Peptides against a protein of PDB entry 4Y8H. Designs and how they scored, part 105

Target 1, 196 residues: chain A of PDB entry 4Y8H
Amino acid sequence: TSIMAVTFKDGVILGADSRTTTGAYIANRVTDKLTRVHDKIWCCRSGSAADTQAIADIVQYHLELYTSQYGTPSTETAASVFKELCYENKDNLTAGIIVAGYDDKNKGEVYTIPLGGSVHKLPYAIAGSGSTFIYGYCDKNFRENMSKEETVDFIKHSLSQAIKWDGSSGGVIRMVVLTAAGVERLIFYPDEYEQL

## One batch from the design tools (peptide; made by RFdiffusion4, then SolubleMPNN)

Design b2_p27_8_s1 (from b2_p27_8, 15 letters changed)
Fold by OpenDDE base, seed 3:
Structure b2_p27_8_s1 (fold): chain B 196 residues (1-196), chain A 27 residues (1-27)
Amino acid sequence: as target 1 above (196 residues)
Amino acid sequence: SLEEELKKDIEKLRKFAEEHKDDPRRV
């Protein structure tokens, strides 16, 4: 898996590959690793397919409950729920989560929750088995307050590089753009990103 | 309360994770 989320001028973009593995084998199933937990709060998931899906489902439910009582939750609130679930079950879960969201007050925010259930707010985050191959590239090329197009290109190039080196990453690159204007879903196929 | 519900779901998640500990699917 190769996942990332990047804050930019107008919000935040999440990106992910789509490969799923089953033991030592690459599964034929293409999975969406970008999961909605609220209208403009999404997550990237890495690790156990079952664990990460369960976590996301629980968070989605709790954010719905929150909304019904208090209104739209902040991204920080969502990250807090993820953190509680992951930290309190850190001995039983294999889950790496990146939480990203947009609201008018806080704009785009990214929170990374690695194994163990700690939470870190960052301008951008990368995770998954493929992330180890692109720390250098991302550090060199990330800039704050990029345009949407620059950020899409940054993510596309980053994940493309991760996929090149990580056998557990591949398939399509999916992105979700969260801004004041709404939610936009993007998809890029191997023929588009392999040439980069 | 949300806190109470979250505590319940933390426990449910624990049980779920144990039941699926051998699931080989990875993302």
Scores: peptide ipSAE 0.695, ipTM 0.966, DockQ to the pose 0.904; fails the geometry check
Fold by OpenDDE base, seed 1:
Structure b2_p27_8_s1 (fold): chain B 196 residues (1-196), chain A 27 residues (1-27)
Amino acid sequence: as target 1 above (196 residues)
Amino acid sequence: SLEEELKKDIEKLRKFAEEHKDDPRRV
């Protein structure tokens, strides 16, 4: 898996590959690793398919409960719910999660929750087995307050490099753009990103 | 309260993870 989320001028963009593995084999399944937990709060999932889906389902439910009582939750609130679930079950879960969201007050925000259930707020985050191959590239090329197009290009190139070297990453590159204007879903196929 | 509901779900997640510990699917 190769996942990332990047804050930019107008909000935040999440990106992910779609490859799934089962045991020692690549599964013949394209998995959507970008999961909605609220209108403009999404997450990237890495690790156990079962664990990460369960966590996301619980968070989505809790954010619905929160909304019914207090109104729209902040991205920080969502990250806190993820953190509690992951930290309190750190000995039972294999889950790496990136939480990203947009609201008018805080703009785009990114929180990374690695194994162990710690939480870290960052301008951008990368995770998954493929992330080990692109720390240097991302550090060199990330800039704050990029345009949407610059950010899409940055994520596409980053994930392309991760997929090139990580046998557990591949398939399509999916992105979700969260801004004041709404939610936009993007998809890029191997014929496009393999040539980068 | 939301906190109490979250505590319940933390326990449910624990049980779920244990039941699926041998699931080979990875993302």
Scores: peptide ipSAE 0.693, ipTM 0.966, DockQ to the pose 0.891; fails the geometry check
Fold by OpenDDE base, seed 2:
Structure b2_p27_8_s1 (fold): chain B 196 residues (1-196), chain A 27 residues (1-27)
Amino acid sequence: as target 1 above (196 residues)
Amino acid sequence: SLEEELKKDIEKLRKFAEEHKDDPRRV
């Protein structure tokens, strides 16, 4: 898996490859690792398919409960729910989660929750087995307050490199753009990103 | 309360994770 979320001038963009593996084999080429937990709060999933799906389902439910009682939750609140689930079950889970969201007050925010259930707020985050290959690239090329187009390109190039070197990553590159204007889903196929 | 509901779901997640500990699918 190669996943990332990047804050930019208008909000945040999540990106992911689409490969699911079973041992050494590809189990699914088109897995959607970008999961909605609220209208403009999404997550990237890495690790156990079962664990991360369960976590996301629980968070989605709790954010709906929260909304019914208190109004729209912040991204930080969502990250807190993820953290509680992951930390309190850190001995039982294999889950790496990136939480990203947009609201008018806080704009785009990214929280990374690695194994162990700690939570870290960052301007951008990368995770998954493919991320190890692109820490250097991302550190060199990330800039704060990029445009949408610059951010899409940054994510596309980053994930393309991760996929190139990580056998557990591949398929399509999916992105979700969260801004004041709404939610936009993007998809990029190998014919496009492999040439980068 | 949300806190009470979350406590319940933490436990449910624990049980779920244990039941699926051998699921080989990785994302």
Scores: peptide ipSAE 0.682, ipTM 0.965, DockQ to the pose 0.968; fails the geometry check
Fold by OpenDDE base, seed 4:
Structure b2_p27_8_s1 (fold): chain B 196 residues (1-196), chain A 27 residues (1-27)
Amino acid sequence: as target 1 above (196 residues)
Amino acid sequence: SLEEELKKDIEKLRKFAEEHKDDPRRV
């Protein structure tokens, strides 16, 4: 898996490859690892398919409960719910989660939750087995307050490199753009990103 | 309360994770 989320001028963009593995085999080429937990709060999933799906489902439910009682939750609130679930079960879970969301007050925000269940607010985050190959590239090329187009290109190039070197990453590159304008889903196919 | 519901779900997640500890599917 190769996943990332990047804050930019107008919000945040999540990106992911789509490969699911089962042992040494590719089980699914088009898995959606970008999961909605609220209208403009999404997450990237890495690790156990079962664990990460369960976590995301629980968070989505809790954010619905939150909304019914208190109104739209912040991205930080969502990250806190993820954190509690992951931290309290850190010895039982294999889950790396990136939480990203947009609201008018806080704009785009990214929170990364690695295996231990800690939470870190960052301008951008990368995770998954493919992320080890692109730390250097991302560090050198990330800039704050990029345009949407610059950010899409940054993510596309980053994930393309991760996919190139990580056998557990591949398929399509999916993105979700979260801004004041709404939610936009993007998809890029191998013919588009392999040549980068 | 949300806090109480989350406590319940933390435990449910623990059980779920244990039941699926051998699930080979990875993302």
Scores: peptide ipSAE 0.632, ipTM 0.959, DockQ to the pose 0.966; fails the geometry check

Design b2_p27_8_s2 (from b2_p27_8, 16 letters changed)
Fold by OpenDDE base, seed 1:
Structure b2_p27_8_s2 (fold): chain B 196 residues (1-196), chain A 27 residues (1-27)
Amino acid sequence: as target 1 above (196 residues)
Amino acid sequence: SLEEKLKKDIEELRKFAKENKDNPLRV
C-alpha cells in the first residue's frame, strides 16, 4: 500500500493506490483505500483490510452520532476517535490510518495515525509499505500552499514512485479533493502514471 | 453518552481483531 494526504491552498487531497495482497501474493482485488467517514472528512487505510474497514465503520457511525448532538465534527475530533480505537487496541490491530478533512474554520488538515495509535498533525503525511521509497522525494518536492493542480501532480508523482518500487502497491491511483467547493474524486490508470 | 458508546465499540473491535488475526488480506 501507498497512501498520502496533502494540505494545499484550498483544502486537502488524499491519494492511494488500489492493490491488495493475500499472504505473499497479489490478490485479485482492487480496494478503495480512501474511505469517507463524514462529508468532508476522509481517511487513507493501510494494513489489515478487515481491521481498517472495521475502524472506519466505527468512526463513521460515531461521527454520525456526534453530528446529531453537536453538529459537524472537526477533523481533529475525527482523528481523536480513530486514535482511541487504534491506541486502545494497539496490541490487536494492524492498521495505519491517515485522516484528512476540510472545514471553513480550520481549512485542510492531515492527521497520521501509525501502528501503535499515536496521532500526529502534519502539513502532509505518507504511509504504507510504499512510503519508505518516497520520503526523500516528498521532502524535496512538497511545498505549503500549493495549487490544486500542483498538489495533484505532487501526489501522482509520489505514488507513482512508490508503486514503481513497492511490490505491494499498484493498480489505479485514486484521489479525493476536499475544499469549500465540495468533494471531487479522481482516478489515474497505470498507462498514465507509469510514464512519469 | 458518546464516550460510553465508543468504549463499547473499542471492546467489540478488540473481539473482532482477535478473531480476524489470521486474515491475510492486506491493503
Scores: peptide ipSAE 0.713, ipTM 0.968, DockQ to the pose 0.899; fails the geometry check
Fold by OpenDDE base, seed 2:
Structure b2_p27_8_s2 (fold): chain B 196 residues (1-196), chain A 27 residues (1-27)
Amino acid sequence: as target 1 above (196 residues)
Amino acid sequence: SLEEKLKKDIEELRKFAKENKDNPLRV
């Protein structure tokens, strides 16, 4: 898996490859690792497919309940729920999650939650087995307050490199753009990103 | 309360995770 989320001038973009594996074998070529937990709060999933899906389902339900009582939750609130689930079950779960969201007050935010259940707020985050290959590239090329197009390109190039070197990553590159204007899903196919 | 519900969900997740320990599907 190769996943990332990047804040930019107008919000945040999540990105992911789409390969699901069973050991050394590809189980699914077009898995959706970008999961909605609220209208403009999404997550990237890495690790156990079942564990991460269960966590996301619980968070989604919790945020629906939260909304009914208190109104729209912040991205930080969502990250806190993820953290509680992951930290309290750190001995039982295999889950790496990046939470990203947009609201008018806080704009785009990214929270990374690695295996131990800690939470870290960052301007951008990368995770998954493919991320190990692109830390240097991302550190060198990330800039604050990029445009949408610059951010899409940054994510596309980053994930393309991760996929190139990580056998557990591949398929299509999916993105979700979260801004004041709404939610936009993007998809890029190998014939495009392999040429980068 | 939401806190109480979350505590229950944490416990249910624990049970699920233990039961799903050998699931090989990875993302």
Scores: peptide ipSAE 0.712, ipTM 0.968, DockQ to the pose 0.970; fails the geometry check
Fold by OpenDDE base, seed 5:
Structure b2_p27_8_s2 (fold): chain B 196 residues (1-196), chain A 27 residues (1-27)
Amino acid sequence: as target 1 above (196 residues)
Amino acid sequence: SLEEKLKKDIEELRKFAKENKDNPLRV
């Protein structure tokens, strides 16, 4: 898996590959690793398919309950719920989560939650087995307040490089753009990103 | 309360995770 989320001028963009594995084999299954937990709060998932799906389902339910009582939750609140689930079950779960969201007050925010269940707020985050190969590239090329187009290109190039080196990453690159204007889904196929 | 519900869900997740510990599907 190769996943990332990047804050930019107008909000935040999440990105992910789609490869699914079963043990040492590539599964004949494409997974959408970008999961909605609220209107403008999404997550990237890595690790156990079952574990990360269960976590995201629980968070989505809790944020619905939260909304009914208190109104729209912040991205930080969502990250806190993810943290509680992951940290309290860190000995039983294989889950790496990146939480990203947009609201008018805080704009785009990114929280990364690695296997131990800690939470870290960052301008951008990368995770999954493919992330190891692109820490240097991302550090050199990330900039604050990029345009949408610059950020899409940054994510596309980053994930393309991760996929080149990580056998557990591949398939399509999906993105979700979260801004004041709404939610936009993007998809890029190997014929395009393999040329980068 | 939401906190009580979350605590319950943490326990349910623990049970689920243990039951699925050998599930090889990864993302």
Scores: peptide ipSAE 0.712, ipTM 0.968, DockQ to the pose 0.890; fails the geometry check
Fold by OpenDDE base, seed 4:
Structure b2_p27_8_s2 (fold): chain B 196 residues (1-196), chain A 27 residues (1-27)
Amino acid sequence: as target 1 above (196 residues)
Amino acid sequence: SLEEKLKKDIEELRKFAKENKDNPLRV
């Protein structure tokens, strides 16, 4: 898996490859690793498919309950719920999660929750087995307050490189753009990103 | 309360994770 989320001028963009594996085999070529937990709060999932899906389901439910009682939750609130679930079960879970969201007050925010259940607020985050190959690239190329187009390109190039080197990553590149204007899903196919 | 529900869900997740520890599907 190769996943990332990047804050930019107008919000945040999540990105992911789409390969699911079972041992040495590709189980699914077009998995959607970008999971909605609230209207403008999404997450990227890495690790156990079952664990991460369960965590996301619980968070989604809790945020629905939160909304009914208190109104729209912040991205930080969502990250806190993820953190509690992951931290309290750190010995039992294989989960790396990036939480990203947009609201008018805080704009785009990214929280990374690696194995162990710590939480880190960052301007951008990368995770998954493919991320090890692109730390250098991302560090050199990330800029704050990029345009949407610049950010899409940054993510596309980053994930393309991760996919190139990580056998556990591949398929399509999916993105979710979260801004004041709403939610936009993007998809890029190998014929495009492999040439980068 | 939300806190109480979260505590319950943490325990349910623990059980689930243990039951799925050998699930080979990875993302």
Scores: peptide ipSAE 0.712, ipTM 0.968, DockQ to the pose 0.965; fails the geometry check

Design b2_p27_8_s3 (from b2_p27_8, 13 letters changed)
Fold by OpenDDE base, seed 1:
Structure b2_p27_8_s3 (fold): chain B 196 residues (1-196), chain A 27 residues (1-27)
Amino acid sequence: as target 1 above (196 residues)
Amino acid sequence: SLEEILEKDKEELREFAEKNKDDPRRV
């Protein structure tokens, strides 16, 4: 898996590959690793398919309950719920989560929750087995307050490099753009990103 | 309360994770 989320001028963009593995084999299933937990709060998932799906489902439900009582939750609130679930069950879970969201007050925010259930707020985050190959590239090329197009390009190039070297990453690159204007879903196929 | 619900969900997640610990599917 190769996943990332990047804050930019107008909000935040999440990106992910779609490859799924089953034991020592690559599965034919194309998995959507970008999961909605609220209108403009999404997450990237890495690790156990079962564990990460369960966590996201619980958070989505919790945020629905939160909304009914207190109104729209902040991205920080969502990250806190993820953190509590992951930290309290750190000995039982294999889950790496990136939480990203947009609201008018805080703009785009990114929180990374690696194995162990710690939480870290960052301008951008990368995770998954493919992330080990792109720390250098991302550090060199990330800039704060990029345009949407610059950020899409940055994520596309980053994930392309991760997929190139990580056998557990591949398929399509999916992105979700969260801004004041709404939610936009993007998809890029191997014939496009493999040439980068 | 939301906190009480979350505590229940933590326990449900623990049970779920234990049941599915041998699931080979990875993302």
Scores: peptide ipSAE 0.691, ipTM 0.966, DockQ to the pose 0.897; fails the geometry check
Fold by OpenDDE base, seed 5:
Structure b2_p27_8_s3 (fold): chain B 196 residues (1-196), chain A 27 residues (1-27)
Amino acid sequence: as target 1 above (196 residues)
Amino acid sequence: SLEEILEKDKEELREFAEKNKDDPRRV
């Protein structure tokens, strides 16, 4: 898996590959690793398919309850719920989560939650088995307040490099753009990103 | 309260994870 989320001028973009594995084998099943937990709060998932789906389902439900009682939750609130679930069950779960969201007050925000259940707010985050191969590239090329197009290109190039080196990553690159204007879903196929 | 619901969900998640510990599917 290769996943990332990047804050930019107008909000935040999440990106992910789509490869699924079963044991040591690559499954011919394409999975959506970008999961909605609220209108403009999404997450990237890595690790156990069962664990990460369960966590995301619980968070989505909690944020719905939160909304009914208190109004739209912040991205920080969502990250806090993820953190509590992951930290309390750190010995039982195999889950790496990146939470990203947009609201008018805080704009785009990214929170990364690695295996141990800690939470870290960052301008951008990368995770999954493929992330190891692109720390250097991302650090060198990330800039704050990029345009949408620059950010899409940054994510596309980053994930393309991760996929090249990580056998557990591949398939299509999916992105979700969260801004004041709404939610946009993007998809890029191997024929395009393999040439980068 | 939401806090109480979350505590219950933490426990349910634990039980779920234990039941699915051998699921080989990875994302």
Scores: peptide ipSAE 0.690, ipTM 0.966, DockQ to the pose 0.892; fails the geometry check
Fold by OpenDDE base, seed 4:
Structure b2_p27_8_s3 (fold): chain B 196 residues (1-196), chain A 27 residues (1-27)
Amino acid sequence: as target 1 above (196 residues)
Amino acid sequence: SLEEILEKDKEELREFAEKNKDDPRRV
């Protein structure tokens, strides 16, 4: 898996490859690893397919309950729920989660939750087995307050490189753009990103 | 309360994770 989320001037963009593996085999070529937990709060999933889906399902339900009682939750609140689940079950879970969301007050935010269940607020985050191949690239090329187009390009190039070197990453590149304007889903196919 | 629900969900997640510990699917 190769996943990332990047804040930019108008909000945040999540990106992911789409390969699911079963041992040495590709189980699914077009998995959607970008999971909605609220209207403008999404997550990227890495690790156990079962564990990460269960966590996301619980968070989604929790945020629905939260909304019914208190109104729209912040991205930080969502990240906190993820953290509670992951940290308290860190001995039993194999889950790496990136939480990203947009609201008018806080704009785009990214929270990364690695295997230990810690939570880190960052301007951008990368995770998954493919992320090790692109730390250098991302560090050198990320800029704060990029445009949407610049950010899409940054994510596309980053994930393309991760996919190139990580056998557990591949398929399509999916993105979700979260801004004041709403939610936009993007998809890029190998014939486009492999040539980058 | 939400906190009480979350505590229950933490336990359910633990049980779920143990049940699915051998699931080979990875993302």
Scores: peptide ipSAE 0.683, ipTM 0.965, DockQ to the pose 0.972; fails the geometry check
Fold by OpenDDE base, seed 3:
Structure b2_p27_8_s3 (fold): chain B 196 residues (1-196), chain A 27 residues (1-27)
Amino acid sequence: as target 1 above (196 residues)
Amino acid sequence: SLEEILEKDKEELREFAEKNKDDPRRV
């Protein structure tokens, strides 16, 4: 898996590959690793398919209940719910989560929750088995307050590199753009990103 | 309360994870 989320001028973009594995084998299943937990709060999932889906489902439900009582939750609130679930069950779960969201007050925000259930607010985050191959590239090429197009290109190039080196990453690159204008879903196929 | 619901969900998640500990699917 190769996943990332990047804050930019107008909000935040999440990106993910779609490859899944079953044991030591690559599965033919294409999995959407970008999961909605609220209108403009999404997450990237890595690790156990079952664990990460369960966590995301719980958070989505919790945020729905939260909304009914208190109004729209912040991205930080969403991250805190993820953190509590992951930290309190750290011995039982294999889950790496990146939480990203947009609201008018805080703009785009990214929180990474690695194994163990710690939470870290960052301008951008990368995770999954493929992330180890692109720390250098991302550090060199990330800039704050990029345009949407620059950010899409940054994510596309980053994930392309991760996929190139990580056998557990591949398939399509999916992105979700969260801004004041709404939610936009993007998809890029191997014939496009492999040539980068 | 939301806190009470979350505590129950934490326990249910633990049980779920234990039940699915051998699931080989990875993302």
Scores: peptide ipSAE 0.691, ipTM 0.966, DockQ to the pose 0.900; fails the geometry check

Design b2_p27_8_s4 (from b2_p27_8, 16 letters changed)
Fold by OpenDDE base, seed 2:
Structure b2_p27_8_s4 (fold): chain B 196 residues (1-196), chain A 27 residues (1-27)
Amino acid sequence: as target 1 above (196 residues)
Amino acid sequence: SLEEILKKDIEKLREFAKKNKDNPLRV
């Protein structure tokens, strides 16, 4: 898996490859690792497919309950729910999650929750087995307050490199753009990103 | 309360995770 989320001038963009694996074998080529937990709060999933899906399902439910009582939750609130689930079950879960969201007050925010259930707020985050190959690239090329197009390109190039070197990553590159204007899903196919 | 519900869900997740420990599907 190669996943990332990047804050930019107008919000945040999540990105992911689409390969799922069973050991050394590809199980699915087009899995959606970008999961909605609220209208403009999404997450990237890495690790156990079932564990991360269960966590996201619980969070989605909690955020719905939260909304019914208190109104739209912040991204920080969502991250805190993820954190509680992951930390309290750190001995039982294999889950690396990046939470990203947009609201008018806080704009785009990214929270990374690695194994162990710690939570870290960052301007951008990368995770998954493919991320090990692109820490240097991302550190050198990330800039704050990029445009949408610059951010899409940054994510596309980053994930393309991760996919190139990580056998557990591949398929399509999916993105979700969260801004004041709404939610936009993007997809990029190998014919495009392999040429970068 | 939401806190109480979350506490219950933490336990449900724990039980699920234990039962699912051998699931090989990875993302």
Scores: peptide ipSAE 0.730, ipTM 0.970, DockQ to the pose 0.956; fails the geometry check
Fold by OpenDDE base, seed 1:
Structure b2_p27_8_s4 (fold): chain B 196 residues (1-196), chain A 27 residues (1-27)
Amino acid sequence: as target 1 above (196 residues)
Amino acid sequence: SLEEILKKDIEKLREFAKKNKDNPLRV
């Protein structure tokens, strides 16, 4: 898996490859690792497919309950629910989660929750087995307050490089753009990103 | 309360995770 989320001028963009593996074999070539937990709060999933889906399902439920009682939750609130689930079950879960969201007050925010259930707020985050190959590239090329287009290109190039070197990453590159204007899903196919 | 519900869900997740520990499907 190769996943990332990047804050930019107008919000935040999540990105992911789509390969799922079982042992040494590719199980699914087009898995959707970008999961909605609220209207403008999404997550990237890495690790156990079942564990991460269960976590996201619980968070989505809790954010619905939260909304009914208190109104729209912040991205930080969502990250805190993820954190509690992951930290309290750190000995039983294989889950790396990136939480990203947009609201008018806080704009785009990214929280990374690696194995162990710690939580870190960052301008951008990368995770998954493919992330090890692109830390250097991302550090050199990330800039704060990029445009939407610049951010899409940054994520596309980053994940393309991760996929190139990580046998557990591949398929399509999916993105979710979260801004004041709404939610936009993007998809890029190998014929496009392999040439980068 | 939401906190109490979350505590229950943490336990449910724990039981699920234990049963799922040998599942090789990875993302």
Scores: peptide ipSAE 0.733, ipTM 0.970, DockQ to the pose 0.960; fails the geometry check
Fold by OpenDDE base, seed 3:
Structure b2_p27_8_s4 (fold): chain B 196 residues (1-196), chain A 27 residues (1-27)
Amino acid sequence: as target 1 above (196 residues)
Amino acid sequence: SLEEILKKDIEKLREFAKKNKDNPLRV
């Protein structure tokens, strides 16, 4: 898996590959690793497919309850719920989560929750087995307050490189753009990103 | 309360994770 989320001028963009593995083999399954937990709060998932889906489902439910009682939750609140679930079950879960969201007050925010259930707020985050190959590239090329187009390109290039080197990453690149204007889903196919 | 519900869900997740420990499907 190769996943990332990047804050930019107008919000935040999440990105992910779609490859699924089963043991040492590539599974004949395309997984959408970008999961909605609230209107403008999404997450990237890595690790156990079932564990991460269960976590996201629980968070989505809790954020619905939260909304009914207190109004729209912040991205930080969502990250906190993820943290509690992951930290309290750190010995049982295989889950790496990136939480990203947009609201008018805080704009785009990214929280990374690695194995163990710690939480870190960052301008951008990368995770998954493919992330190890692109720390240098991302550090060199990330800039704050990029345009939407620049950010899409940054993510596309980053994930392309990760996929190139990580056998556990591949398939399509999906993105979700979260801004004041709403939610936009993007998809890029190998014929496009492999040429970068 | 949300806190109480979350505590219950943490436990449910723990049980689920234990049962799912041998599931090879990964993302």
Scores: peptide ipSAE 0.731, ipTM 0.970, DockQ to the pose 0.886; fails the geometry check
Fold by OpenDDE base, seed 4:
Structure b2_p27_8_s4 (fold): chain B 196 residues (1-196), chain A 27 residues (1-27)
Amino acid sequence: as target 1 above (196 residues)
Amino acid sequence: SLEEILKKDIEKLREFAKKNKDNPLRV
């Protein structure tokens, strides 16, 4: 898996490859690893498919309850719920999660929750087995307050490189753009990114 | 309360995770 989320001028963009594996085999070539937990709060999932799905389901439910009682939750609130679930079950879960969201007050925010259940607020985050191959690239090329187009290109190039080197990553590149304007899903196919 | 519900869900997740520990499906 190769996943990332990047804050930019107008919000945040999540990105992911789409390969799911079972041992040495590809189980699904077009998995959607970008999961909605609230209207403009999404997450990227890495690790156990079942564990991360369960966590996301619980968070989605809690954010619905939160909304009914208190109004729209912040991205930080969502991240805190993820953190509690992961930290309190750190010995039982295989889950790496990036939480990203947009609201008018805080704009785009990214929280990374690696194995162990710590939480880190960052301007951008990368995770998954493919992320090890692109730390250098991302560090050198990330900039604050990029445009949407620049950010899409940054993510596309980053994930393309991760996919190139990580056998557990591949398929399509999915993105979710979260801004004041709403939610936009993007998809890029191998022919579009393999030659980058 | 949400806190109480979350506490219960943490326990449910723990039990789920233990049962799922050998599931090889990875993302």
Scores: peptide ipSAE 0.730, ipTM 0.970, DockQ to the pose 0.962; fails the geometry check

